# Peptides against a protein of PDB entry 4AID: the designs that were tried, part 27

Target 1, 242 residues: chain A of PDB entry 4AID
Amino acid sequence: FDIKRKTIEWGGKTLVLETGRIARQADGAVLATMGETVVLATAVFAKSQKPGQDFFPLTVNYQEKTFAAGKIPGGFFKREGRPSEKETLVSRLIDRPIRPLFVKGFKNEVQVVVTVLQHDLENDPDILGMVAASAALCLSGAPFMGPIGAARVGWVDGAYVLNPTLDEMKESKMDLVVAGTADAVMMVESEIQELSEEIVLGGVNFAHQQMQAVIDAIIDLAEHAAKEPFAFEPEDTDAIKA

## One batch from the design tools (peptide; made by RFdiffusion4, then SolubleMPNN)

Design b1_p10_6_s2 (from b1_p10_6, 3 letters changed)
Fold by OpenDDE base, seed 1:
Structure b1_p10_6_s2 (fold): chain B 242 residues (1-242), chain A 10 residues (1-10)
Amino acid sequence: as target 1 above (242 residues)
Amino acid sequence: SALMARLRAP
């Protein structure tokens, strides 16, 4: 197996991005690990547009396999149920920052699947899932203008904390999720308890700074393992207005 | 959570 791996230290934890071992039938596939939390992201895209496709058909599906952790509090074994509320919300959290980064006019079907394979009950797989999805898209050859990075920022004991543990988040006055490119913040989602706008804006800046190491790690992985870019030229729809 | 409420909003 030609396995490519990038390892970085990120927020005092080891982040590992790996490709080439599993899901080789996907256009892109990344195994991402932080602590003992493990996610698999896969990206698949159609090589042609469906007749009469008027919108960009992106589907993002985040899934937590109930076998991936010990007793996840609240996990009733529904082997084939409707997505949980968490799974639905995290799917949207991943979708939001990636959707606008596809080349305008690309209307081929794209499917991103993020599967939690292991959960350590300390590191939330949502941020790791965002990173893994970004990496899988960059490896796929899809016309995706990524990578994105992502970070969670807490406010604990009067300081910013990068990717606080689930236990540290109980003491946090801020749950700030940021996603962005090297150049821009693409998404900010926040829950804040009695903090100034200055602290919140500082948290966005801190997140964007801290995600650069992840963006660089995805780029380095893609340089060594990406497929050839899919040849996509958007039909010049502006030529019909002349 | 307010985060979850925004993710629920269309």
Scores: peptide ipSAE 0.034, ipTM 0.753, DockQ to the pose 0.023
Fold by OpenDDE base, seed 5:
Structure b1_p10_6_s2 (fold): chain B 242 residues (1-242), chain A 10 residues (1-10)
Amino acid sequence: as target 1 above (242 residues)
Amino acid sequence: SALMARLRAP
C-alpha cells in the first residue's frame, strides 16, 4: 500500500495526516490524528452534473460514531440516530469555509464525510475534522480552491491558547473557531465571555497565523498523494482568472 | 489556487 504521511508539531501537539491505508475507494481520504483523537475524512464527487442541477450539491456529514465512545463515560449504544447538536454544528463548521472555495459553476455532487474513530477526551475532533476534510478534498482532484486550515483559540490566563484541551476550555474566556486559506479568513465562529474586540480580533489573527503550518502540511501531502485534477472548465471563464 | 497550479504543473 502506498501510504503517505505528513507529521507536524502544532500547538505543542503532534498532528498526523495520513492517506493510502483506509477508504481508498473515495476520491480523497485522510486519516488525521492529534493526541489520541483520530478522524477519517472522505471526499467523493460525481464526475458529471445531474441534468437540471441549479445549485452546488455539497453535503458535509460529521459523525461521532459510538466506537469513539470506548472512553466516553455514558456512551451506551446509540444506534444510527438523528445527528446530535454537536454533529450538526460541526458539519456546518466544515461546510461553511469549504463551500465558497469550489470553482464557480461546479455543480457536481460532492460528499464530505468526517468520522470520529477515536476520542482522547482532551483533543476535540471538530478542528481535526475540518483539517482532515480540507486534506481529503485537496487529495480528491475535485475543483477545490483550498486547502483550508482551521484552529480553535482560547483565552486562558490572559493569553491565546491554540487548540485548548477540553479541560483548558473550561477556564477559557473564548471559544473561537477560525477557518481560512493561506490568504484569507473564510469563517469565524465564536463564543466570548467579557473580552474586548481587540482581544477577539487578535485571536482571529492568531488562529490564521497558526493554521498556516496545517495548510502547508496539506499542500505537502497533496503534492505527493493527490489525484490528477478533475478536468472541469466552467462555462464562465472570467471566474478562473483569480 | 496555488495548490491546483502545483498539482497541474508537470
Scores: peptide ipSAE 0.014, ipTM 0.594, DockQ to the pose 0.170
Fold by OpenDDE base, seed 4:
Structure b1_p10_6_s2 (fold): chain B 242 residues (1-242), chain A 10 residues (1-10)
Amino acid sequence: as target 1 above (242 residues)
Amino acid sequence: SALMARLRAP
């Protein structure tokens, strides 16, 4: 097994990105760990477009498996079949920043699956899932203009906190999720309790700065483990409308 | 949750 691993310190926690152990049948697969929270992201893309495909068919599926919930008090049998509200929302949270980064005109089916394998009840799998999905796409050879980084920012005791624990979030006046590339913020989602716009904008900037280490870690992993880029030439749609 | 509300928006 050729296992490639990148480890960084991020927000006072160890982030590990690993590929080559599991899900080798995917185009890209990344096992991401922060604390004792563990997620598997897989990216799979079709090598051809379906006849009559008029839109980009990206599907993102975030899922928390019942065995990961063995530490979650009250996790009675999620009947396999319907995403929880959290799973639906996190799937959308991952989808939003990645969707615009695919090469224009690419209409091959892409499926990103993020599976929570373990949850420590401190580190939320959503941010880790965003990072893992980005990494899996960068490894896949899909025409994805990533990586994205992601960060959650809290406001606790008058300071920004990178990726606050679930307990720190109870005291936080801000739940700010940011995703972006090295150069741009792609997505901002926020809950704010009586904070100035200046503090919120400062939180976005803080998140974007703090995610650079993650972006760099994904790039380093991809340099050592990415598949060859899929040969995709976008049809020059500009030549047919003149 | 404003985050949840935006993520729920169609």
Scores: peptide ipSAE 0.038, ipTM 0.774, DockQ to the pose 0.023
Fold by OpenDDE base, seed 2:
Structure b1_p10_6_s2 (fold): chain B 242 residues (1-242), chain A 10 residues (1-10)
Amino acid sequence: as target 1 above (242 residues)
Amino acid sequence: SALMARLRAP
């Protein structure tokens, strides 16, 4: 078993990115851990385009298995069969920053699945799921121009807090989720209580700075564990203008 | 805001 692991300290917590133990049939698979929250991200992509495919067929599915959700007080036994609102929203949260990073003209089917395996009731799996999905894509050989990092920023007692706990978030005047590359912010989602645009902008900058350590950790993992890049030549779109 | 729209633009 060729298990590769990267461990970093991030926001006062240990982030672990692991590959090679689970989901070996995927193109990329990453087990990510922060505290006692554990997610599995898998990336699978088709090696050919479907005939008549006119759009990029990316699907992102974030799921909280009943075993992980059953530790959350008030986690109703979700009938297996429809994503919850949370699962739908987090799936979109992961989709948004990764979708534009695929090579233009790539129209092979891509499936990203993020599964919450364990939840510690402190660390939300959404940020960890974003990080894990990014890492799984970088390992897959798909023509993905990642990695992305992600961070949640709170505003607690007049300070920015990186990845606040679920309890700290109750006292936070900001829920700011940022995803980006090393060079750019790709996505911002925010819920804000009576904060200045200056504080919010500062939160975006803080998030983007703090996610660099995660980006670097994904790169280091990929240098050791990535598959060979899929040979993708985009059809010369200039030939369609003749 | 126009700021959030700019942060969403590459």
Scores: peptide ipSAE 0.020, ipTM 0.623, DockQ to the pose 0.034

Design b1_p10_6_s3 (from b1_p10_6, 3 letters changed)
Fold by OpenDDE base, seed 3:
Structure b1_p10_6_s3 (fold): chain B 242 residues (1-242), chain A 10 residues (1-10)
Amino acid sequence: as target 1 above (242 residues)
Amino acid sequence: SALMERLLAP
């Protein structure tokens, strides 16, 4: 086992990114831990394009598996098959910021699977899943122009809170999820209760600042554990229009 | 799919 691990302090919590123990058959695989919440992200991509593939076939699946059901709210026997509303929403939340970061013209099938292995009922696995998916893609060798970071921002007692607990979120006037690169915000999703635009914009800036430590941690992990970049040259589509 | 079979291999 060649296990690589990065550990950082992030919002007063320990974030651990680990590769090389689980899912070695994936192109990239990351075990991410925050508190006692644990997610496994796997990235797999096809080494060729399917004949007649017109669009980029990215699939993102967030899953709360039944073996974690003793620690996941609503853990009644989810039949293998239809994603829950939460699983659908979080899959979309992960998809949105990563989709535009693939090299233009890349149309090989890409599958990102995020599996919740443990939930502590304090740390939401969605943000951790976004971070783990970003890290798994950076390790995979896919033509992905990441990493992305992600953060949730709350507004509690007149201050920004990075990745509030599920209990702190009950008192929060803001649920703001931000994802971005080092240089750009790629996605914002927000539920706001009677806050000024200034406070919300300040929350986006706070999130983007706080996610830099996660971006740097993914880069450091990738420098030590990434696969060789997949040799992809985009077809010069401009040469066919002459 | 052959991709899912690779992910399910221990």
Scores: peptide ipSAE 0.007, ipTM 0.505, DockQ to the pose 0.028
Fold by OpenDDE base, seed 4:
Structure b1_p10_6_s3 (fold): chain B 242 residues (1-242), chain A 10 residues (1-10)
Amino acid sequence: as target 1 above (242 residues)
Amino acid sequence: SALMERLLAP
């Protein structure tokens, strides 16, 4: 097994991105670990467009598996079949920043699946899932103009906290999730308790700065483990509208 | 989807 691994310290925690052990049948697959939280992201894309496909068919599916539920709060038997509210929300959080980064005109089916394998009750698998999904896409050879990074920012005792624990989040006046590229913020989602816009904007900037180490880690992993880029020529649609 | 079937194919 040719296993490639990148390890960084991030927000006082060890982030590990690993490829080449699991899900080798995917176009990209990344096992991401932070603390004892573990997620598997897989990216798969169709090698052709469906006839008559008029939109980009991206599907993102975040899942918390029942075998991980022994550590997931409220993890009583989710009957296989309907995403929880959390799974639906996190799937959207991953979808939002990645969707704009696909090459314009690419309409091949893309499926990103993020599976929570373990939860430590400290490190939320949503942020880890966003990072893992980004990494899996960068490894896949899909025409994805990533990576994205992601970060959660809290506001505890008058300071920004990168990726607060679930316990620190109880004391936080902010739940700010940011995703972006090296150059741009792509998505913000926020729940805020009586904070100024200045503190929130400062939180977005803090998140974007702190995610650069993750972006760099994904790039380094991709340089060593990415598949050859899928040969995609966008149809020159500008020539038909003149 | 056919893509998920490829992921789950042994």
Scores: peptide ipSAE 0.007, ipTM 0.512, DockQ to the pose 0.029
Fold by OpenDDE base, seed 2:
Structure b1_p10_6_s3 (fold): chain B 242 residues (1-242), chain A 10 residues (1-10)
Amino acid sequence: as target 1 above (242 residues)
Amino acid sequence: SALMERLLAP
């Protein structure tokens, strides 16, 4: 098995990105670990466009499997068949920053699946899922102009906290999720309690700075493990105006 | 590489 692994210290926690052990039938597959929280991201893309495809068919599916649910707060017996509110929300959090980064005119089907395999009750799988999805896309060969990084920022005792634990988040006046590239913020989602705009904007900047180490880690993993880029030439949209 | 150019492209 050709297993590639990148390990970094991130926010006082060990982040591990691993590929080559599982999900080998995917175009990209990453096992990401932070603390004892573990997610599997897989990226699969069609090698051709469907006839008459007029939009980019990206599907993102974040899933907390029932075997992990025994360690997930609120993970009571999900009837198999419909995403929870959390799963729907996190699927959107992953979708939002990645969707704009596909090469314009690419209309092949893309499926990103993030599966929570383990939860430590401290590290939320959502941020880890965003990172893993980014990494899986970068490894896939899909025409994705990533990586994205992601970070959660809390405001605890008058300071920014990178990826606060679920317990630290109870004391946090901010739940700020940011995703971005090396150069740009692509997505912000925030819940705030009576904080100034200055603190919130400072939190976005803090998140974007702190995610650079993750972006660099994904790049390093991709250098060692990415598939050859899929040969995609966008149809010359200028030829349709003649 | 074409991969790195894509991963590092702005």
Scores: peptide ipSAE 0.008, ipTM 0.520, DockQ to the pose 0.911
Fold by OpenDDE base, seed 1:
Structure b1_p10_6_s3 (fold): chain B 242 residues (1-242), chain A 10 residues (1-10)
Amino acid sequence: as target 1 above (242 residues)
Amino acid sequence: SALMERLLAP
């Protein structure tokens, strides 16, 4: 097995991004670990467009499959059920920042699947899932202008906290999820309790600064493990208007 | 851009 691994310290926790051991049939596959929370992201894309495809067919699916028998709070085995509200929300959190970063005119089917393999009850798998999905796309050879980073920011005891634990989040006046590239913020989602706009904007800036180490880690992993870029030339739709 | 520029760099 040619296993490539990147390890960084991030917000006082070890983040590990690994490829080459699992899901090798995908175009890109990343096993991401933070604490004892583990996610698998896979990216698969079609090598041709379907006839009559008018829109970009991106599907993002986040799944909290209870492989960790005994630690997930509320773990009734919903055998093959409708996605939970959380799974639906996190699928959208992953979709929103990545969708604009595909090359314009690319209309091949893309499927991103994020599966929670383990949950430690401290580190939320949503941020880890965003990072893993970004890394899997960068490894895939798809025409994706990533990476994205992601971060959660809390406000605890009058300070910003990077990726607060689920217990620290109970004391937090802010749940701020940010995703972005090296150069730009692409997505903000926030729940805020009685905080000034200045504190919130400072939180967005803090998140964007703190995600740079993750972006750099994805780039380093991709330089060593990415597939060859898929040869895609957008049809010059402007040539039909001349 | 930067990743694709690095990956497309020969």
Scores: peptide ipSAE 0.008, ipTM 0.511, DockQ to the pose 0.178

Design b1_p10_6_s4 (from b1_p10_6, 6 letters changed)
Fold by OpenDDE base, seed 1:
Formats: sequence, structure tokens, C-alpha cells
Structure b1_p10_6_s4 (fold): chain B 242 residues (1-242), chain A 10 residues (1-10)
Amino acid sequence: as target 1 above (242 residues)
Amino acid sequence: SKRMERLLSP
């Protein structure tokens, strides 16, 4: 097995990105680990466009499987059929920053699946899922102009905290999720309790700074393990203006 | 940016 691994220290925790062990049938596949939380991201894309496809058919599916539910609060009632509110929300958090980064005119079907394999009750798999999805897309050969990084920022005892634990988040006055590229913030989602705009903006900047190490780690992994880029020529939309 | 653009640029 040609297994490639990148390990970094990130917010006082070890982040591991691994490819080549599992899900080899995908275009890209990444096993991401932080603490004892483990996610698998897979990216697959169609090699042709469907006739009459008018929009970019990107599907993102985040799922917390019931085998991980022994360590997930409330996991006992996941009926096999409908995404939970959390799964729906996290699927959108992953979708929002990645969708704009596909090459304009690419309308082949893309499916990103993030599966929580293990949960440690400390590290939320949502941020890890965003990172893993970004890495899987960068490995896939899809015309994706990533990577994105992601971070959660808390405000605990008058300081910013990178990726607070679930217990630290109970004391946090901020739940700020940021995703971006090396050069730009792409998405912000926030819940805030009585904080100044200055503290919130500082939190966005802190998140964007802290995600650079993750972006660099994805780049390093992709340099060693990415597939050949899919040959895609965007249809000249300028020919319709004649 | 530029390094990844080279890897991901078609």
C-alpha cells in the first residue's frame, strides 16, 4: 500500500491527514484524525457532463454513522433515512466554501462524502470534516482551486481559543467557524454572546491565520499523493455572445 | 496559492 501521511501540531493537538489505505475507489480519499476523532472524506467526480446539465451538480454529504454513536451524545435515535440537523448543517458548512472554488463552466457531477468513523467527545468532527473534504478534493484531480482550511474559534476567559473542546465551548462566548483559502476568507458562520464587533473580527483574522498550517499540510500531502489533474477545458461562453 | 495552482491548474 502506498500510504502517504502528513502530521502537524495544530492548536495544541496533533492533526493527521492520511491517504492510500482506504477508499481507493474514490478519486480522492483522506482519513483525518485529531485526538481520537476520526473522519473519512471521499471525493468522486464524473468524467463527463450529463447532456443538458445547466448547473454545477455538487453534492456534499456529512454523516455521523451509528457505530460512532457509542461516543456521540444523542446518537441512539438516528433512523437510517434522514440526516440530522447537525449533519445537514455541517454538509452546508463544507459546501459553502468549496463550491465557488471549482473552475467556472465545470458541470460534471461531484460528490463529497464525509463520514465520522470515531468521536472522542472532545474534538468536534465538523472542522475535521471540512479539512478532510478539502484534502480529498485536492487529491482527486478535480478542477478544484483549493485547498481550503477551516477553524473554530472560541472566546474563553478573555482570549481566543483555536478549536475549543466540546467542554470548553460551554464556557465560550463565541462559536465562530471560518473557512478560507491561503489568500481569502470564503465563509464565516457565528454564534456570539455579547461580544464587540472588534473581538469577532479579530476572531476571523485569528482563524484565517491558524488555518494556514492546515492549508500547507494539504498542499504537502497533495504534492506527494494527488492524481493527475483531470483535463478540463471550459466551454468558451464568449462564443454565445456572437 | 501559486504552488497549489500549479498542481491543480489543468
Scores: peptide ipSAE 0.009, ipTM 0.607, DockQ to the pose 0.208
Fold by OpenDDE base, seed 4:
Order: C-alpha cells, then sequence, then structure tokens
Structure b1_p10_6_s4 (fold): chain B 242 residues (1-242), chain A 10 residues (1-10)
C-alpha cells in the first residue's frame, strides 16, 4: 500500500489527511481525521461526456452512516432513505464552493461522496467533509481548480474561535462557515445573533486566513499522491458567442 | 495557487 499522509496542527487540533489505504477504486479518496471525527471523501468522474449533456453534472452526497449514528447527536437508526436535513445542507455547503472551480466546459459526470465514519461529539464532520472533498478532488485528476479550504468561525467570549466544538457552539453568537481558495472566498454561510457587520466581516477574513494551512496541506498531499491530470481541452464555446 | 494550477491544469 502506498499510503500518503499529511498531518498539521489546525486550530489547536491535529488534522490528518490520508490517501492510499481505502477506496482505491475512486479517482480520488481521502480519509480525513480531526480529533476522533473521521470522514471518507471519494471523488469519481466520468472519462467522457454524455451525448446531449448541456450542464455540468456534479453531484455531492454527504452521508452519516448508521454505524457512526451511535456517536452522532440525534442519531436515530438512519434507515437507507432520504437524506436528513443536515445531510442535505452539508451536501450543499460542499457543492457551492467546488462547483465554480471546475474548468469551464467540463460536462463529464462528477460524483463526490463524503461519508462520516466516526464522530467524537466535538468536531463537526461538515468542515472536515469539505476539506476531505477538496483533497479528494485534487487527488483525482479531475479538471478542478482547487483546492478549497474551509473553516467554521464562532464568536465566544468576545473572540473568534476556529472550528468551535459542538459544546462551544452553544455559547457562540456566530456560526460562520467559510470556504475559499488561496486567493478568494468562494462561499459564506452564516447564522448570527446580534453581531455587527464588522465582526462578521472580520470572521470571514479570519476564516480565510486560517484555512490557508489546510490548503497548503492539500497541495502537499496532492504533490505526493495526485493522479495524472485528466486530459481535457474545453471546447472553445466563446468562439460561438463572438 | 500557481503551483496547484500546474498540477491540476492540463
Amino acid sequence: as target 1 above (242 residues)
Amino acid sequence: SKRMERLLSP
């Protein structure tokens, strides 16, 4: 097994990104760990476009499996069925920042699956899932202009907190999820309780600064473990509009 | 990053 691993300290926690042990049949696969929360992200893409495909067919599926449900708050036995509200929300949180980063004109089917394998009740799998999905795409060889980083920012005791625990979030006046590239913020999602716009904007900047270490970790992992880039030349569709 | 563009751009 050619197992590649990147470990960083991030927000006072150890983040581990690993590839090569599991899901080797995917184009990209990353096992991400923070605390005792563990997620598996897989990226798979079609090597051809479907006839008549007019839009980019990206699907993102975040899943909290039943074997992890005994450690997930509110984890009733999730029957195989319709995604929960959380699973639907997190799937969108992953989708939003990655979708615009695919090469224009790429219309091959892409499937990203994030599976929660373990939950520690401290570290939310959503941020970890965003990071893992980004890493899996960067390893896949898909024409993805990533990586993205992601961070949650809380406001606790008059300070920004990077990736607050689920318990710290109960005291937080802000739930701010940010995703971005090294150069740009791509997505902001926020729930805010009686905070100024200045504090919120400061939170976005804080998140974007703090995610750089994750972006660098994904780059380092990809340099050692990425597949060869898929040969894709976008059709010059801009020549038809001129 | 220009470095990732080299790895992921064809």
Scores: peptide ipSAE 0.010, ipTM 0.554, DockQ to the pose 0.246
Fold by OpenDDE base, seed 2:
Structure b1_p10_6_s4 (fold): chain B 242 residues (1-242), chain A 10 residues (1-10)
Amino acid sequence: as target 1 above (242 residues)
Amino acid sequence: SKRMERLLSP
């Protein structure tokens, strides 16, 4: 097995990105670990466009499997196969920043699946899932102009906290999730309690700065493990419809 | 991004 791994220290926690051990049938597959939280992201894309496909058919499915539910708050009831509200929200958090980064005119089906394998009750798998999805897409050969990084920022005791624990989040006046490329913020989602706009904007900037290490880690992993880029030439007609 | 274009450029 050709296993590639990148490890970085990120916000005082070890982030590990690994590929080549599992899900080899996917175009890209990444195991991401932060603390004891573990996610598997897989990216699969169709090698042809469906006849009459007029939109980009990207699907993102974040799921917390029942075997991880022993450590996941609220995980006891996932018997019915329907996405929870959390799973739906996190799927959207992953979708939003990645969707605009696909090459224009690419209308092949893309499926990103993020599965929580383990939860430590400290590190939320959403951020890790965003990172893993980004990495899996970068490895896949899909015409994806990533990577994205992601970060959660808290505001605790008058300071920014990168990826606060679930316990630190109880004391945080800010739940700020940011995703972006090296050059741009692509998505912000925030819940704020009585903070100035300056602090919030500073939080976005802090997140974007802190995610650069993750972006660089994904790039380094991709340099060693990415598949050959899928040969995609956009039809000239798709350039005219924008 | 130009950086991924470099990774995707032969």
Scores: peptide ipSAE 0.010, ipTM 0.572, DockQ to the pose 0.185
Fold by OpenDDE base, seed 5:
Structure b1_p10_6_s4 (fold): chain B 242 residues (1-242), chain A 10 residues (1-10)
Amino acid sequence: as target 1 above (242 residues)
Amino acid sequence: SKRMERLLSP
C-alpha cells in the first residue's frame, strides 16, 4: 500500500490526513483524524457529462453511521434511513463552499461522501468532514479549485477558541463555522448569543487565519498523492457572445 | 486555487 500521511498540530489537537489505505476505488479518498474522531471522505466524479445535463450535478452526503455510535458509550442505534437533521446540515455545510470552486462549465457528476467512522465525544466530525472532503477532492483529479479549509470558532471566557470541544461549546457564546480558500472566505454559518458584530467579524478572520495550516496540509498531501488532473477544457462560452 | 493549478499543471 502506498500510504501518504500528513500530520499537523491544529488548535492543540493532532490532525491527520491519510490516503492510500482504504477506498482506493474512489477518485479521491482521505481518512481524516482529529483527536479520536475519524472520518472517511471519498470523492468520485464521472469521466463524461450526461447528455442534456444542464446543471452541475454535485452530491454531498455526510453520514454518521451506526459503527461510530457503537463506539460511543450510550450511543443509540442510528437506523439506516433518512438523514438526521445534523447529517443534512453538515452535508450542506460541505456543499456550500466547494460547489463554487469547480471549474465553470464542468457538468460531470460529482459525489462526495463523508462517513464518520469514530467519534471521541470531544471533536465534532463536521469540521473534520469538511477538511476531509476538501482533501479528497484535491486528490481526485476533478477540476476543483480548492483546497478549502474549515474551522469552528467559539467564544469562551472572552476569547476565540479554535474547534472547541463539545463541552467547551456548552460555554461558548458563538458557534461560528467558516470555510474558505487561501485567499477568500467562501462560507460562514453562525449561531451567536449576545455578541457584537465586531467579535463575530473577528471570529471569521480568526477562522480564516487558523484554517491556512489545514489548506497547506492538504496541498502537501496532494503534491505527494493527487491523481493526474482530469483533462477538462471548459467550452469557450465567450465565443458565443461575439 | 492558483497554487493547486500550478501543482496539477504538468
Scores: peptide ipSAE 0.011, ipTM 0.586, DockQ to the pose 0.181

